# Peptides against a protein of PDB entry 5T59, part 25

Target 1, 112 residues: chain A of PDB entry 5T59
Amino acid sequence: TTPTMQSTSLLTEHLGYPPISLVDDIINAVNEIMYKCTNAMEKYLMQRNIIGKKDFSDEIKIGTAKLESLLENSVDKNFDKLELYVLRNILSIPSDLLEENRFRLLHHEKLV
Target 2, 90 residues: chain B of PDB entry 5T59
Amino acid sequence: EHIRFQRLVQVCNKALEESIRKLQSWEKIHECFPNYGQTREGIENLTVCQQQVIKLWSNLSRVEFDAIFHERSIEEKLNQLDDLINKARS

## One batch from the design tools (peptide; made by RFdiffusion4, then SolubleMPNN)

Design b1_p11_2_s4 (from b1_p11_2, 3 letters changed)
Fold by OpenDDE base, seed 5:
Structure b1_p11_2_s4 (fold): chain B 112 residues (1-112), chain C 90 residues (1-90), chain A 11 residues (1-11)
Amino acid sequence: as target 1 above (112 residues)
Amino acid sequence: as target 2 above (90 residues)
Amino acid sequence: DEEEEEWESLD
């Protein structure tokens, strides 16, 4: 169910960029957002690391690292699924359009 | 008639929602800070932190994904793709 | 897996 070379070429011509580029943008964005979130969490808690006479800095660092790992794993899993879905079901060309006469139609529409 | 862009938005939202699900669990948050979370102040701080990070996740993803969609003109391109497919099948 | 089933339902 992997996109064919033909579909990739046609979609690249239509989009002005390869279909995978959109997915890459999305994945790069969510990764950046993820680390911004975990960084913000650590900073917030580190500003509140002392309660009473006890310093919880070490626990906070370890805890936020664990949460980051959990989030990383979830992001990886879900956006891998997203990538497959987008390339197979959204940025795809039906088989009936992957015929010689259909290719000409797509090219014609682009030129008009 | 135009379905592909709607699906793109839906699947993006799904991936974002599923990804943040672990952080929405108070139990998982608390488990990462077992001693800190035994104090009243610690619980309060963790509660606020959890709420803020989830909001930050939601807001940043909305802004960044919308920017990507705009820069790539993906709604227009997907609508055109739908139209081409429908035309070819008629 | 409920999550996986949900992805399939989008197809």
Scores: peptide ipSAE 0.113, ipTM 0.940, DockQ to the pose 0.226
Fold by OpenDDE base, seed 2:
Structure b1_p11_2_s4 (fold): chain B 112 residues (1-112), chain C 90 residues (1-90), chain A 11 residues (1-11)
Amino acid sequence: as target 1 above (112 residues)
Amino acid sequence: as target 2 above (90 residues)
Amino acid sequence: DEEEEEWESLD
């Protein structure tokens, strides 16, 4: 299930930042890495674009673009799942603790 | 006892591994370069390229994710969260 | 699918 506002608030207080911020950092990082990888691949092949008398530059550009697209789709899919999992199962407070008395306990521990 | 950070690492690794899986397929790579890959040199270049990209992916992700985890103090925070939960249930 | 099941198994 989706985290409640209460859970988010408590976790934000505990973490010092909203839970989503961690996920955002991760996703931003992997996206950057992804494009660095595809760029490196293109650059490597473009430095080796001539074989014999044939220039494969166009094929390389198209091919690397296809691979980039493939990787983008996979990254999006898998890290969407990651986001859901992290927010629901890792950065979460069990429902049984989202009661008044339990809230007090968590706040008390934080203040101590 | 402490389970959340371990799970975070596991799910991050899983996402990274699954994401790069397609690039680990030689068939997929070769299909993107049908004429280039028909040459001996092309095959050699693609082979090296594939290996290098996978290594780059692995190395960059390790470094960047570890940096994020450190900057966010997430291991400590998740351990504390586990402790709080366990204490509340005691 | 198999991948989906693997994600669920992490719960």
Scores: peptide ipSAE 0.115, ipTM 0.940, DockQ to the pose 0.224
Fold by OpenDDE base, seed 4:
Formats: C-alpha cells, structure tokens, sequence
Structure b1_p11_2_s4 (fold): chain B 112 residues (1-112), chain C 90 residues (1-90), chain A 11 residues (1-11)
C-alpha cells in the first residue's frame, strides 16, 4: 500500500522525523560505502599493476570502473526496493487504524 | 508482537546481500580484468582483492547501519508502533 | 518477478 499523508504525519510525530529520512540515511550510507569499496579495490590493484614487466594500469582502471558500475546499478535497484518496502510495510499504519477513533488514540497516546 | 524492527533488519540485510552478489562472482571479476587475470600473480591479487572488498562491504555496512538505527532510535520507535497498533486493535 | 516476490514474502 502507498503511504498516505495522514500516515506520514502520524509517523513523523511518532518518530520525530519523517519516515523518508531514515531511508535517506540508509541510502546515503550505502552509497558512501560503495565508493569506498571500489576505491579500495582500485588502490589495491594499482599498487600491484606491474606483473612480469607488464603495466596493467589501464586495464585495472577500466576494470574497476566496470565493477563500480555493476555495483552501483545493483545498489540502486535493491535499495529502491528497500525504500518502497520500508515505507509501505514497516513505517506504515494499517488503514483500519486511520479512522477517526483510532487516529485519535494514536495521537492521544503520543501526546500523553 | 514486535515485528517491524526485525523486518527492517532483514530487508536491510537482503538489500546489502543482493547488492554485493555480483562482486561475489569470480567470473564477473575475472571478466573485468581479462589479461591481468591470465597471470598467476594477477589471479592471486584479484582473489585477495575480491575477498577484501566483500569484507569491507560487510563491516562498513554493519557499523554504519547500526549507527543509523541508534541515532534514529528506530528499534524503540518501531516497537512502540507495534504496541500502539496492537493496543488500538484490542 | 521472482525477486520482487521475495521482498513481498518478508511481510
């Protein structure tokens, strides 16, 4: 189910921040980690670029870039799915509880 | 009873695991370094590199995600949400 | 999509 404005408001009040902020933190973190990983990979291989008097620097740079692209695409795909899942199934309020009486209960419990 | 935080952890792990899956493929790694990987030393270097990057991925993600969860108090908040929902339905 | 179904199974 798609998050509603009402659900978002209630959750924001409960969490102290909008639900999307958590997802943003997660996605930002994984992106940072991703580039740290690919950078480390390139650095490691570039330190070992000479084998048998042959310089593989160009191949290493190209190869690492390809791997970065593969990882980037996979991260984007999977964490887009994560975002949808979290917002719809975890940081969500069941529709039956968005009625007036239930809404008041949740609001009241938070304020008291 | 309390299920939402568990689900959050599960889905985060799933996303992380699926994201790194391609780098876990030796074939894909080797394909990116066709000539380098034809040398003995190259194969050894790629093997170590692959292992190290996967470990780095795992370690960094664990540390960073745990930090986020703590900073956002998400376990507590999700448990409270579960409780509120259960209470509303009782 | 099998992968999508896997996500739904977490519900």
Amino acid sequence: as target 1 above (112 residues)
Amino acid sequence: as target 2 above (90 residues)
Amino acid sequence: DEEEEEWESLD
Scores: peptide ipSAE 0.120, ipTM 0.940, DockQ to the pose 0.216
Fold by OpenDDE base, seed 1:
Structure b1_p11_2_s4 (fold): chain B 112 residues (1-112), chain C 90 residues (1-90), chain A 11 residues (1-11)
Amino acid sequence: as target 1 above (112 residues)
Amino acid sequence: as target 2 above (90 residues)
Amino acid sequence: DEEEEEWESLD
């Protein structure tokens, strides 16, 4: 069994769910929030699309789309890093405890 | 003693902050609306819009992430994990 | 690179 597999198994047992599930929840949430934000932005500006006698609807749509894309890229990048960090540094078991003897000890402590 | 949950909160905040950083730039906002932003009313609208979206981002993320943490009992689980690891090393 | 190091510095 690879250390990764061992860690995942132990953490799944401890958490009651796979570690990745937490990350998935976080990522799904931020994506939802992201689109709520961009949608709100577009709607706000679209309600104010007429300045004087000029209609800026097209510019607003294009501009908000650009901002959405910008935010999407940033979210993807940063939360990919978050995923790696969480799985490697937070939801992880030290390698010394993944040895056979320590592995059993950890199980014993959990069950007792 | 308990460090993992604190780190989780920190890294979440960092990811959120870095993600919204571009929208915190007035220059970036204005660049997307070059003609609209040349009008007085347009500038005012963009200013309010920028402020509101950043607040919305912050508020929604706080509420949603706290809900996730609660539903997953992650603070308790991470504290227990810290304790288990420390105990195993003793 | 610098950004990645900042993430790891949270440890």
Scores: peptide ipSAE 0.124, ipTM 0.940, DockQ to the pose 0.212

Design b1_p11_3_s1 (from b1_p11_3 with E5I I7L)
Fold by OpenDDE base, seed 4:
Structure b1_p11_3_s1 (fold): chain B 112 residues (1-112), chain C 90 residues (1-90), chain A 11 residues (1-11)
Amino acid sequence: as target 1 above (112 residues)
Amino acid sequence: as target 2 above (90 residues)
Amino acid sequence: SPEFIPLEPPP
């Protein structure tokens, strides 16, 4: 099921921030990590670009770019799934509790 | 009783694990460096590179995700959410 | 062999 506006509002009140903000932090972090990893790979190999009097710099650059693309695609796919799962199943309020009396309970617990 | 935070950690770990899967494939690594990987020294360098990047991926993700979880107080908030839901159902 | 070192420390 897809999160409702009511659910988002209640969770935002509870968390102190919108649920999507947590997901954004996670995705931003993994993207940063991803590029740090690929950059490290390129630098490591570029320091070792000459083998047997042959310069493999061009191949290393192209190869690292290909690996980066592979990783990007995988990250995008898996963390899109993560986003959906988190928002639907973790940062969510069960549908049976999305009633006025239940909302009041959540508000009451926060305010006292 | 408290299940949401555990699930969050699990799904994060799964996403991280699945994301790095391609880099764990030696075949995929070698395919990106067809000539470089035909040399003994090149193979050695690629092997070390592969191992190090996977380690870096794991270490950085652990540190940064823990930082996010702490900053967002997500364990406490999710535990509270579990408690509220359970209370509402009782 | 040298280990990979992050360019910037994680938060």
Scores: peptide ipSAE 0.067, ipTM 0.930, DockQ to the pose 0.069
Fold by OpenDDE base, seed 2:
Structure b1_p11_3_s1 (fold): chain B 112 residues (1-112), chain C 90 residues (1-90), chain A 11 residues (1-11)
Amino acid sequence: as target 1 above (112 residues)
Amino acid sequence: as target 2 above (90 residues)
Amino acid sequence: SPEFIPLEPPP
């Protein structure tokens, strides 16, 4: 079930912010974490780029880039699912409560 | 009674766990460094990297997500939402 | 064994 404008408005009033804002925070955070992780890995390996007489710097750069891409794809996929689930099933108001009388009850609790 | 916040935590954990799964595969790690991983030292370095990056992922996500949840007061708000819904249905 | 240097959380 897709969130309605009415649901969004009520939840925004309840939360003090739009539901999507929470999801945005989560996604922004994981993206930042993702790049910090891959950057840390690259730096660690680049400090250990020479083994014997061979310099593996180029391979390390390419390899870490590949891992970053893999992680990016996985993050995108899984957190897209998360977004949908959160907005539809967690930050949601049951449709039966979106009727006039019950809608008023939610407002009443907020305003009284 | 209160279910929404628990679900939020669960889905966040699941997303984080599924996202890092590829890096948990030694095979995938090694494939990215085919020549480097043919050396003893390379294998050792990659092993440490794999372990440390997963740990870093876990630690950073825990700290950041907890901060978000706190800043947004989401546990309280979701509990209140549960209560409102339950009250309306009673 | 060597460890990653912990990254500071963003401000």
Scores: peptide ipSAE 0.065, ipTM 0.930, DockQ to the pose 0.068
Fold by OpenDDE base, seed 5:
Structure b1_p11_3_s1 (fold): chain B 112 residues (1-112), chain C 90 residues (1-90), chain A 11 residues (1-11)
Amino acid sequence: as target 1 above (112 residues)
Amino acid sequence: as target 2 above (90 residues)
Amino acid sequence: SPEFIPLEPPP
């Protein structure tokens, strides 16, 4: 079920921030980690670019770029699924709680 | 009784594990370095690199995600949400 | 590993 405006409002009040903000933090973090990893790979191999009398710098640059693309695609796919799951299932309010009488309960609990 | 935070952690771990799966393939790594990987020293370097990047991925994700969860107080908030839902249904 | 399935039955 797609999150409703009411659900978003109630959850924002409960969390102190919009539900999407948590997902944004997670996605931003994994993207940062991803590029740290690929950068580390490139740096490590570029420090070891010469074997014998041959310089493999060009191959290393191209190869690490390919790995970066591979990782990017996988991250995008899996964390898109994560976003949908979190917003639809974890950070969600059941429909029975979206009734007027249930809204009162949520507000009452917060104000008490 | 409290299920939402546990599920959050689980799906985060799954996404992280699935994301790094292709880098765990030696074949895919080697294919990106066809000539470099034909040398003994190159193979050794790639092996270490693969191992270290996977560890780095795991360590960084653990630290960063835990920090996010703490900053957002998400465990407490999700537990409270579970409690509210259970109470409303009682 | 967990599957991306609904946490609760759909309403």
Scores: peptide ipSAE 0.024, ipTM 0.917, DockQ to the pose 0.050
Fold by OpenDDE base, seed 3:
Structure b1_p11_3_s1 (fold): chain B 112 residues (1-112), chain C 90 residues (1-90), chain A 11 residues (1-11)
Amino acid sequence: as target 1 above (112 residues)
Amino acid sequence: as target 2 above (90 residues)
Amino acid sequence: SPEFIPLEPPP
C-alpha cells in the first residue's frame, strides 16, 4: 500500500530525514554513474575511431548515444520499481501498528 | 529478525543488474556499431569496451551506494526499525 | 564520489 502521512512522519522522526531522501540519493547516484559509463565508452571508442583507412567517428557517436538511451530507459524503469518497493516495503510501518494505540506506542518508544 | 536492510541491498542489486542487462547483450552492442563491428579490430575494441563498462558500472555503484548507506546510517536505522516493530508486536 | 576512470586498453 501507499505510505501514509503518519508513516512518513514516524519514519522521518526515526531516520532523521524523510524516507524519500534516501531514494533520491540512490537515484541521483545511479544517474551520475550511468552518464559516467556512457561517457567512458564514447571516449574509449573515439580513441580507436580509425580502423585501417576508415574513420568511424560518426558511427561511434551515434552508437554510443543509442546505448545511452537504452541504459537510460532501463535505469528509469528499474529504479522506479525500486522506489516503490523501498517506500512501500522497506521504509514502511505495518498497518496494524498505525492504529491509534500502536501509533502512540511507537512515538512513545522514540521519546523514552 | 533483521530483514529490512537485507531487502534494501537486494533490491538495489537487482535494479543495478537489470539496468545493465542490455549492455551485457553482445547483440545489442553490435547493433549499435554495424560497420565498426564488422572489422576485426572493431570487434576487439567493442569486446573490451563492453567488458570494462560493465565493471565500471559495478564498481562505481558499489562505492556510491555504500557511501549513501553509511551517510544515512541506514543499516542501523532499519535494524532499529525491525526491532521497534517486533517489540510493538510482542 | 569516485573520479572518472577511463577504460583501459586491452591486455
Scores: peptide ipSAE 0.069, ipTM 0.930, DockQ to the pose 0.038

Design b1_p11_3_s2 (from b1_p11_3, 3 letters changed)
Fold by OpenDDE base, seed 2:
Structure b1_p11_3_s2 (fold): chain B 112 residues (1-112), chain C 90 residues (1-90), chain A 11 residues (1-11)
Amino acid sequence: as target 1 above (112 residues)
Amino acid sequence: as target 2 above (90 residues)
Amino acid sequence: MPEFIPLEPPP
């Protein structure tokens, strides 16, 4: 289920940051890692672009671009799922507890 | 008792593992370099490349995600959340 | 075996 405004507010108070901020950090990190990996692949192969008398630079560039696209698509798909799961099932408050009593408990724990 | 942080780690690992799945396919790698991969040296280079990029992916992910979890104090916060919820239900 | 070297050090 989609998080409510109340849930988001309570979790923000508890975490010290909005729940989405954690997801953003994760997604930003994996994107950075992804491009570091693809860049490393291209660099490695481009250093080995000539075999015999043939220069494979163009094929390497095209091939690594294809791999990058494949990885991008997979990252997008899987981390979209991750985002939904984290926000709905991990950084979440059960709906039956989203009432005044639960809110008071959070304040009590914070103030004491 | 404490379940949320474990779930976070699990879902992160799963997403990372599934994301790199295509690069783990030698056939998929070779298809991207049809002529390069027809040479002995090309095959050797692609083999090393595939192995190294998977290692790089795993190593960078471990370091980066652990840093995020630490900076956000997420294990502690999720454990506290579990405790608060359990307390509210008792 | 040759190793991949990241463009920058990991955090």
Scores: peptide ipSAE 0.058, ipTM 0.927, DockQ to the pose 0.068
Fold by OpenDDE base, seed 5:
Structure b1_p11_3_s2 (fold): chain B 112 residues (1-112), chain C 90 residues (1-90), chain A 11 residues (1-11)
Amino acid sequence: as target 1 above (112 residues)
Amino acid sequence: as target 2 above (90 residues)
Amino acid sequence: MPEFIPLEPPP
């Protein structure tokens, strides 16, 4: 189930930030890491682009681009699943705590 | 008793592992460099490159994710959430 | 496809 506005509000108050912000940080980080990795691969191979008397620069550029695309697709797929799981299961409030009596308890605990 | 943070770490690790799986395939790497990989020196370079990028992926993700978790105080916050839920149900 | 195990039973 999709998180409710009430759940989001309560969690935002508890965390000090919206739950989605954590997921955004994670996704931004992995994207940065991804491009650092692919860039490193290209640079490493481009420094070794000549074997014998043949220059493989063009093949290296195309090949690393293909690997980048492959990694991008995998990252997108897996971290989309992660986002859904985190927001629905980890950063979630059980329905019984969203009732009025339980809601008061959460606020009470924060205030004392 | 405290389960949410552990699960967060687990799902992060799983996502990272599944994401890098394609690059762990030598066949897929070699297919991207069909002529380069026909040379002895090319194979050696690709082998080292593959190993290094996988290590880089692992190391960078560990450092960056730990930093995020620390900056967001997420372990503490999730433990508190577990406690609140358990208390409410008792 | 890899699938995550839910933390709690579905609502």
Scores: peptide ipSAE 0.022, ipTM 0.917, DockQ to the pose 0.051; fails the geometry check
Fold by OpenDDE base, seed 1:
Structure b1_p11_3_s2 (fold): chain B 112 residues (1-112), chain C 90 residues (1-90), chain A 11 residues (1-11)
Amino acid sequence: as target 1 above (112 residues)
Amino acid sequence: as target 2 above (90 residues)
Amino acid sequence: MPEFIPLEPPP
């Protein structure tokens, strides 16, 4: 079940930011980390591209690109799952608190 | 009881772990460098590379995710959310 | 053993 507009509004008020903003931060971070990792790997191997008399630069470039693609696919898959889980199960308000009288609890606690 | 922040940490760790799993496979790494990996030096370089990239992944994710959690005050906010829910159900 | 050098300082 996707979060309702009502729950999103209440959570935004509670958090001080929309719930999706946290997820966006996480996803942006892992994407940055991912490319830093693959870049570091490529650079490391490219500094060691010659073994004996053979230059493996082309193979290294292709190989690291393949690994990057694999990592990208895995990151996309797993963090899509993360997004759904966080928004549905962590940053969520139970239905019993989404009744009109229960809205006051969140507002009341904020005001005191 | 506070449960939501713990769950957040767990799901983040799980996503990170699952994402890096393929790079933890030596076979998968070697397949990407079939000729390079047929040399002694190549194998040594790939071994170090694999180890280092996994460590880099872990270290960077720890630092950056902790920073996000701090900046968003998410532990406090989730604890408060737990408290509100528990209070409402009491 | 040589170690990876971060491209940017960690946050």
Scores: peptide ipSAE 0.058, ipTM 0.927, DockQ to the pose 0.067
Fold by OpenDDE base, seed 3:
Order: structure tokens, then sequence, then C-alpha cells
Structure b1_p11_3_s2 (fold): chain B 112 residues (1-112), chain C 90 residues (1-90), chain A 11 residues (1-11)
């Protein structure tokens, strides 16, 4: 189920930060890693751009850009799924604990 | 008993693995460099590049994600969440 | 964040 405001509040209290903050960290990290990888590929190949008497610099630039696009699309797709899964299934509170009596229990446990 | 952190690790690994899958395809790599890949040296360079970028992806992801998990104390927090849920249901 | 790690030359 979709996270509720109540669930978010309880989890924020428990975690010390909103659940979405963890997801943001993960997504920001993978995006940075993605561009580091693409940059490394381009740099590596550009150092090896001449074979014989032929210069492949333009092809390398275009090719690495294509690979970057492929990777971007895949990252976007898979980490969108990750975000949904984490927020709905991992950083979530079961419905039975969202009832009034169980809600009190969560607060009580924190105070004990 | 504790399942949420394990699931977090699993879903992160899955997302990372699925994301890099296209780069693991030699055919797709070669397709991006049609003329460069027709040379012996080009093939060799692309082969090494492919192998190393995949390793770089894996290594950087491991280091960065572990750092995030540590900074957010997420294993401890998720274990505590599991315990709270289990206690409430007992 | 870790520094950029260039790809190694082939052995």
Amino acid sequence: as target 1 above (112 residues)
Amino acid sequence: as target 2 above (90 residues)
Amino acid sequence: MPEFIPLEPPP
C-alpha cells in the first residue's frame, strides 16, 4: 500500500529522518556513479583513439554518449522501482500497527 | 526474525545489476562503435573497457551504498523496526 | 566521495 502521513511521521521519529531521505541518498549516489563510469569509459577510449592512421575520436564520443543514454534509461527505470519498493515494503508500518492501540504502543516503546 | 535490511540489500543489488545489464552485452557495446570495433586493437580496447567499467560500477556502488547505510544507521533501525512489529504481533 | 578512478591499461 501507499505510505500514509501517519506512517511517515512514525518512521521519521524512529529513523531520525524522513524515509525518503534514504532513497534520495541512494539515487543521488547511483547517478554520480553512473556519470563517473561513463566519463571513465570515454577517457580510456579517447586515450586510444588512433588506430593505425585512422582517428576514431568522433565515433568514440558518439558511442560513449549512446552508452550513457542506455545506462541512464536503465538506472531511471530500475531505481524508480527501488524507490517504490523501499517506501512501500521496507520502510513501512503494517496496517495492524497503524491502529490507534498499536500506534500508542510505538510511542510507548520509544519512551521506555 | 530480521528481514527488512536483508531485503533492502537485495533490492539495491537487483537495481544495480539490472541497471548495468546493458553494458554487459558485448553486442550492444560493439554496436556503439561499429568501425572502431572492426579493428583488432579496437576490439581489444573495448573488451578491456567493458570489463573495467563493470568492475568500477560494482566497486563504487559497494563503497557508496555501504557508506550511506552506515551514516543512516539503517541496519540497526530496520532491525529495531522488525522487533517492534514482531513484539506488537505477539 | 571517492576520487575518480581511471580505467587501468591492459596488462
Scores: peptide ipSAE 0.069, ipTM 0.926, DockQ to the pose 0.037

Design b1_p11_3_s3 (from b1_p11_3, 4 letters changed)
Fold by OpenDDE base, seed 2:
Structure b1_p11_3_s3 (fold): chain B 112 residues (1-112), chain C 90 residues (1-90), chain A 11 residues (1-11)
Amino acid sequence: as target 1 above (112 residues)
Amino acid sequence: as target 2 above (90 residues)
Amino acid sequence: SPVFIPLQPPP
């Protein structure tokens, strides 16, 4: 079930913010974490770029970039699924409650 | 009774776990450093990196997501939502 | 918010 304008409005009123805002926070956070992780890995390896007489700096840069790309793809895929699931199944109002009478009940409960 | 917040935590954990899966593969990591990983010292460094980055991922995610959940009061709000829905259906 | 923790060598 796709979220409706009615459900979004009701949830926004209940939450104090639009449901998408929570998802945005989560996605922004994981993106930040992702780049912190890959950056940390690159820095760690770059501090250890010379083994024997060989400098592996170029290989390290390329390799960490590849890992970053792999992680980006995985994060995008999995958190797109998360977004869809959260908005449709967690931050959602059942269709049977999307009626005028039920809306009044929800408003009443909020005010009480 | 209260199910939505538990589901939120579960799907977040699942997404985080699945996202880091690629970095948990030693084979994939080694493939990104074919020559570096042919040295003993390189293997050791990569091993430490793999372990540490996974830990960093887990720790940062825990702290940040908990902060988000707290700032958004999402457990309370989802519990209230469950209660409202259940009450409306009764 | 958490502080960035760099990767550390093994003890």
Scores: peptide ipSAE 0.084, ipTM 0.930, DockQ to the pose 0.039
Fold by OpenDDE base, seed 3:
Structure b1_p11_3_s3 (fold): chain B 112 residues (1-112), chain C 90 residues (1-90), chain A 11 residues (1-11)
Amino acid sequence: as target 1 above (112 residues)
Amino acid sequence: as target 2 above (90 residues)
Amino acid sequence: SPVFIPLQPPP
């Protein structure tokens, strides 16, 4: 079930922030981590770019870029799934509780 | 009873694990460095690089995600949400 | 902010 405006409002009140903010934090973090990892790989290999008398700097740069692309694609795919799952199944309110009578219960608990 | 935070942790771990899957493949790594990987020393360097980047990925994600969860008080909030839902249904 | 840890040389 897709999140509704009503559920978003209730969850925002409960959390102190919109549900999407948590997801944004997670996605921003993994993106930062991703580039730190690829940068570290390139740096490590570039410090070891010469084998014998041959310089592999160009190959290392290209190769690391390819790995970065692979990782980017995978991160995008998997964390898009994560976003959907979190918003729909974790940060969600069951539909039966969004009915008028039960809707007040969640709100009432906050006020008491 | 409290299930939402556990699910959050699980889905985060799954996303992280699936995301790093390609880098866990030696074949994929080697393909990116076809000539470098034809040398003994190159293979050794790539092997160490692969192992350490995976560890770096794991360590950084653990630290950062835990920080997010703490800052957002998400375990407490999700537990409370579970309790509210269960109470409303009783 | 996270601390950057560079890749280590082999043991």
Scores: peptide ipSAE 0.075, ipTM 0.930, DockQ to the pose 0.039
Fold by OpenDDE base, seed 4:
Structure b1_p11_3_s3 (fold): chain B 112 residues (1-112), chain C 90 residues (1-90), chain A 11 residues (1-11)
Amino acid sequence: as target 1 above (112 residues)
Amino acid sequence: as target 2 above (90 residues)
Amino acid sequence: SPVFIPLQPPP
């Protein structure tokens, strides 16, 4: 069920890059977005840290850190699933086509 | 006929939507700011913050993922893959 | 109403 080295090689040839590279781009992007979002939250609230006579800076820092942690956990979980699905079901070659005679079609189409 | 790219978009959207789910929970947000959220002004600030960050998440992800898909020519490549597989089976 | 300052995507 896990992608074979052979399928990876064929897909790399087709794509011009290893399938995992696409997943890496996606994961790197979402991680960057995640931290931009949490940073924006913290900055927004820290600009509004004083209400009345109370300074909530410490609570805001702790709270935003907690939210960041929650988001990190969720991102990790969901994009791990995404990685598996993409590599298994999208960037994949059906097992019945993982034969020498079938591989020739992929090579032929690329070389012609 | 062409199904792989649509699936890619779908699973990306699903992962993004599920990832932001916790931030969409007002209860979860409020729990992180128990005293700040006891003030009227604090509630207002948290409400705006929550709305804005969710919007930011959506906008940034759309732009960045579209850029990735374009840079990797993934729609074309996946369509070609579909065609090759279908051709091999015919 | 207050809004987040738009963040630019990485180049």
Scores: peptide ipSAE 0.086, ipTM 0.931, DockQ to the pose 0.069
Fold by OpenDDE base, seed 1:
Structure b1_p11_3_s3 (fold): chain B 112 residues (1-112), chain C 90 residues (1-90), chain A 11 residues (1-11)
Amino acid sequence: as target 1 above (112 residues)
Amino acid sequence: as target 2 above (90 residues)
Amino acid sequence: SPVFIPLQPPP
């Protein structure tokens, strides 16, 4: 189930930031890592682009681009799943804590 | 009991592992370099490249994710959330 | 933040 606005607000108060911010950080990080990995691979192979008398530069560029695409698709798929799971199951507040008395408890704990 | 942070780490690791799975396939790597990979030297280069990129993926993700978790104080916050939930249900 | 390090040549 999708988190409610109330849950988001309470979690934001608890965390000091919106729950989505954590997910955004994670996704941004993995995207950066992905690029660094594929870039490093391309550079490594481009430094070794000539075998014998044949230049494989074009094939290397195309091949690394294909790998990047494959990795990107996989990252997108898996981290979309991660986002949903984290927001729904980890950074979530059970319905019983959304009651008025439980809400007060959250505020009370924050003040203590 | 504290369970949410452990779950966060687990799902992050799972996402990372599943994301890199295709690069762990030699067949997938070789398919991207059909002619280059027909040479002995090319195969050697691709082998090293594959091994190191996987290591780089693992190392970078560890460092970056740990930094995020620290900056967001997420372990502490999730533990507190667990405690609040448990307390409310007691 | 981590610094990018290119892949190393084989030993």
Scores: peptide ipSAE 0.090, ipTM 0.931, DockQ to the pose 0.038

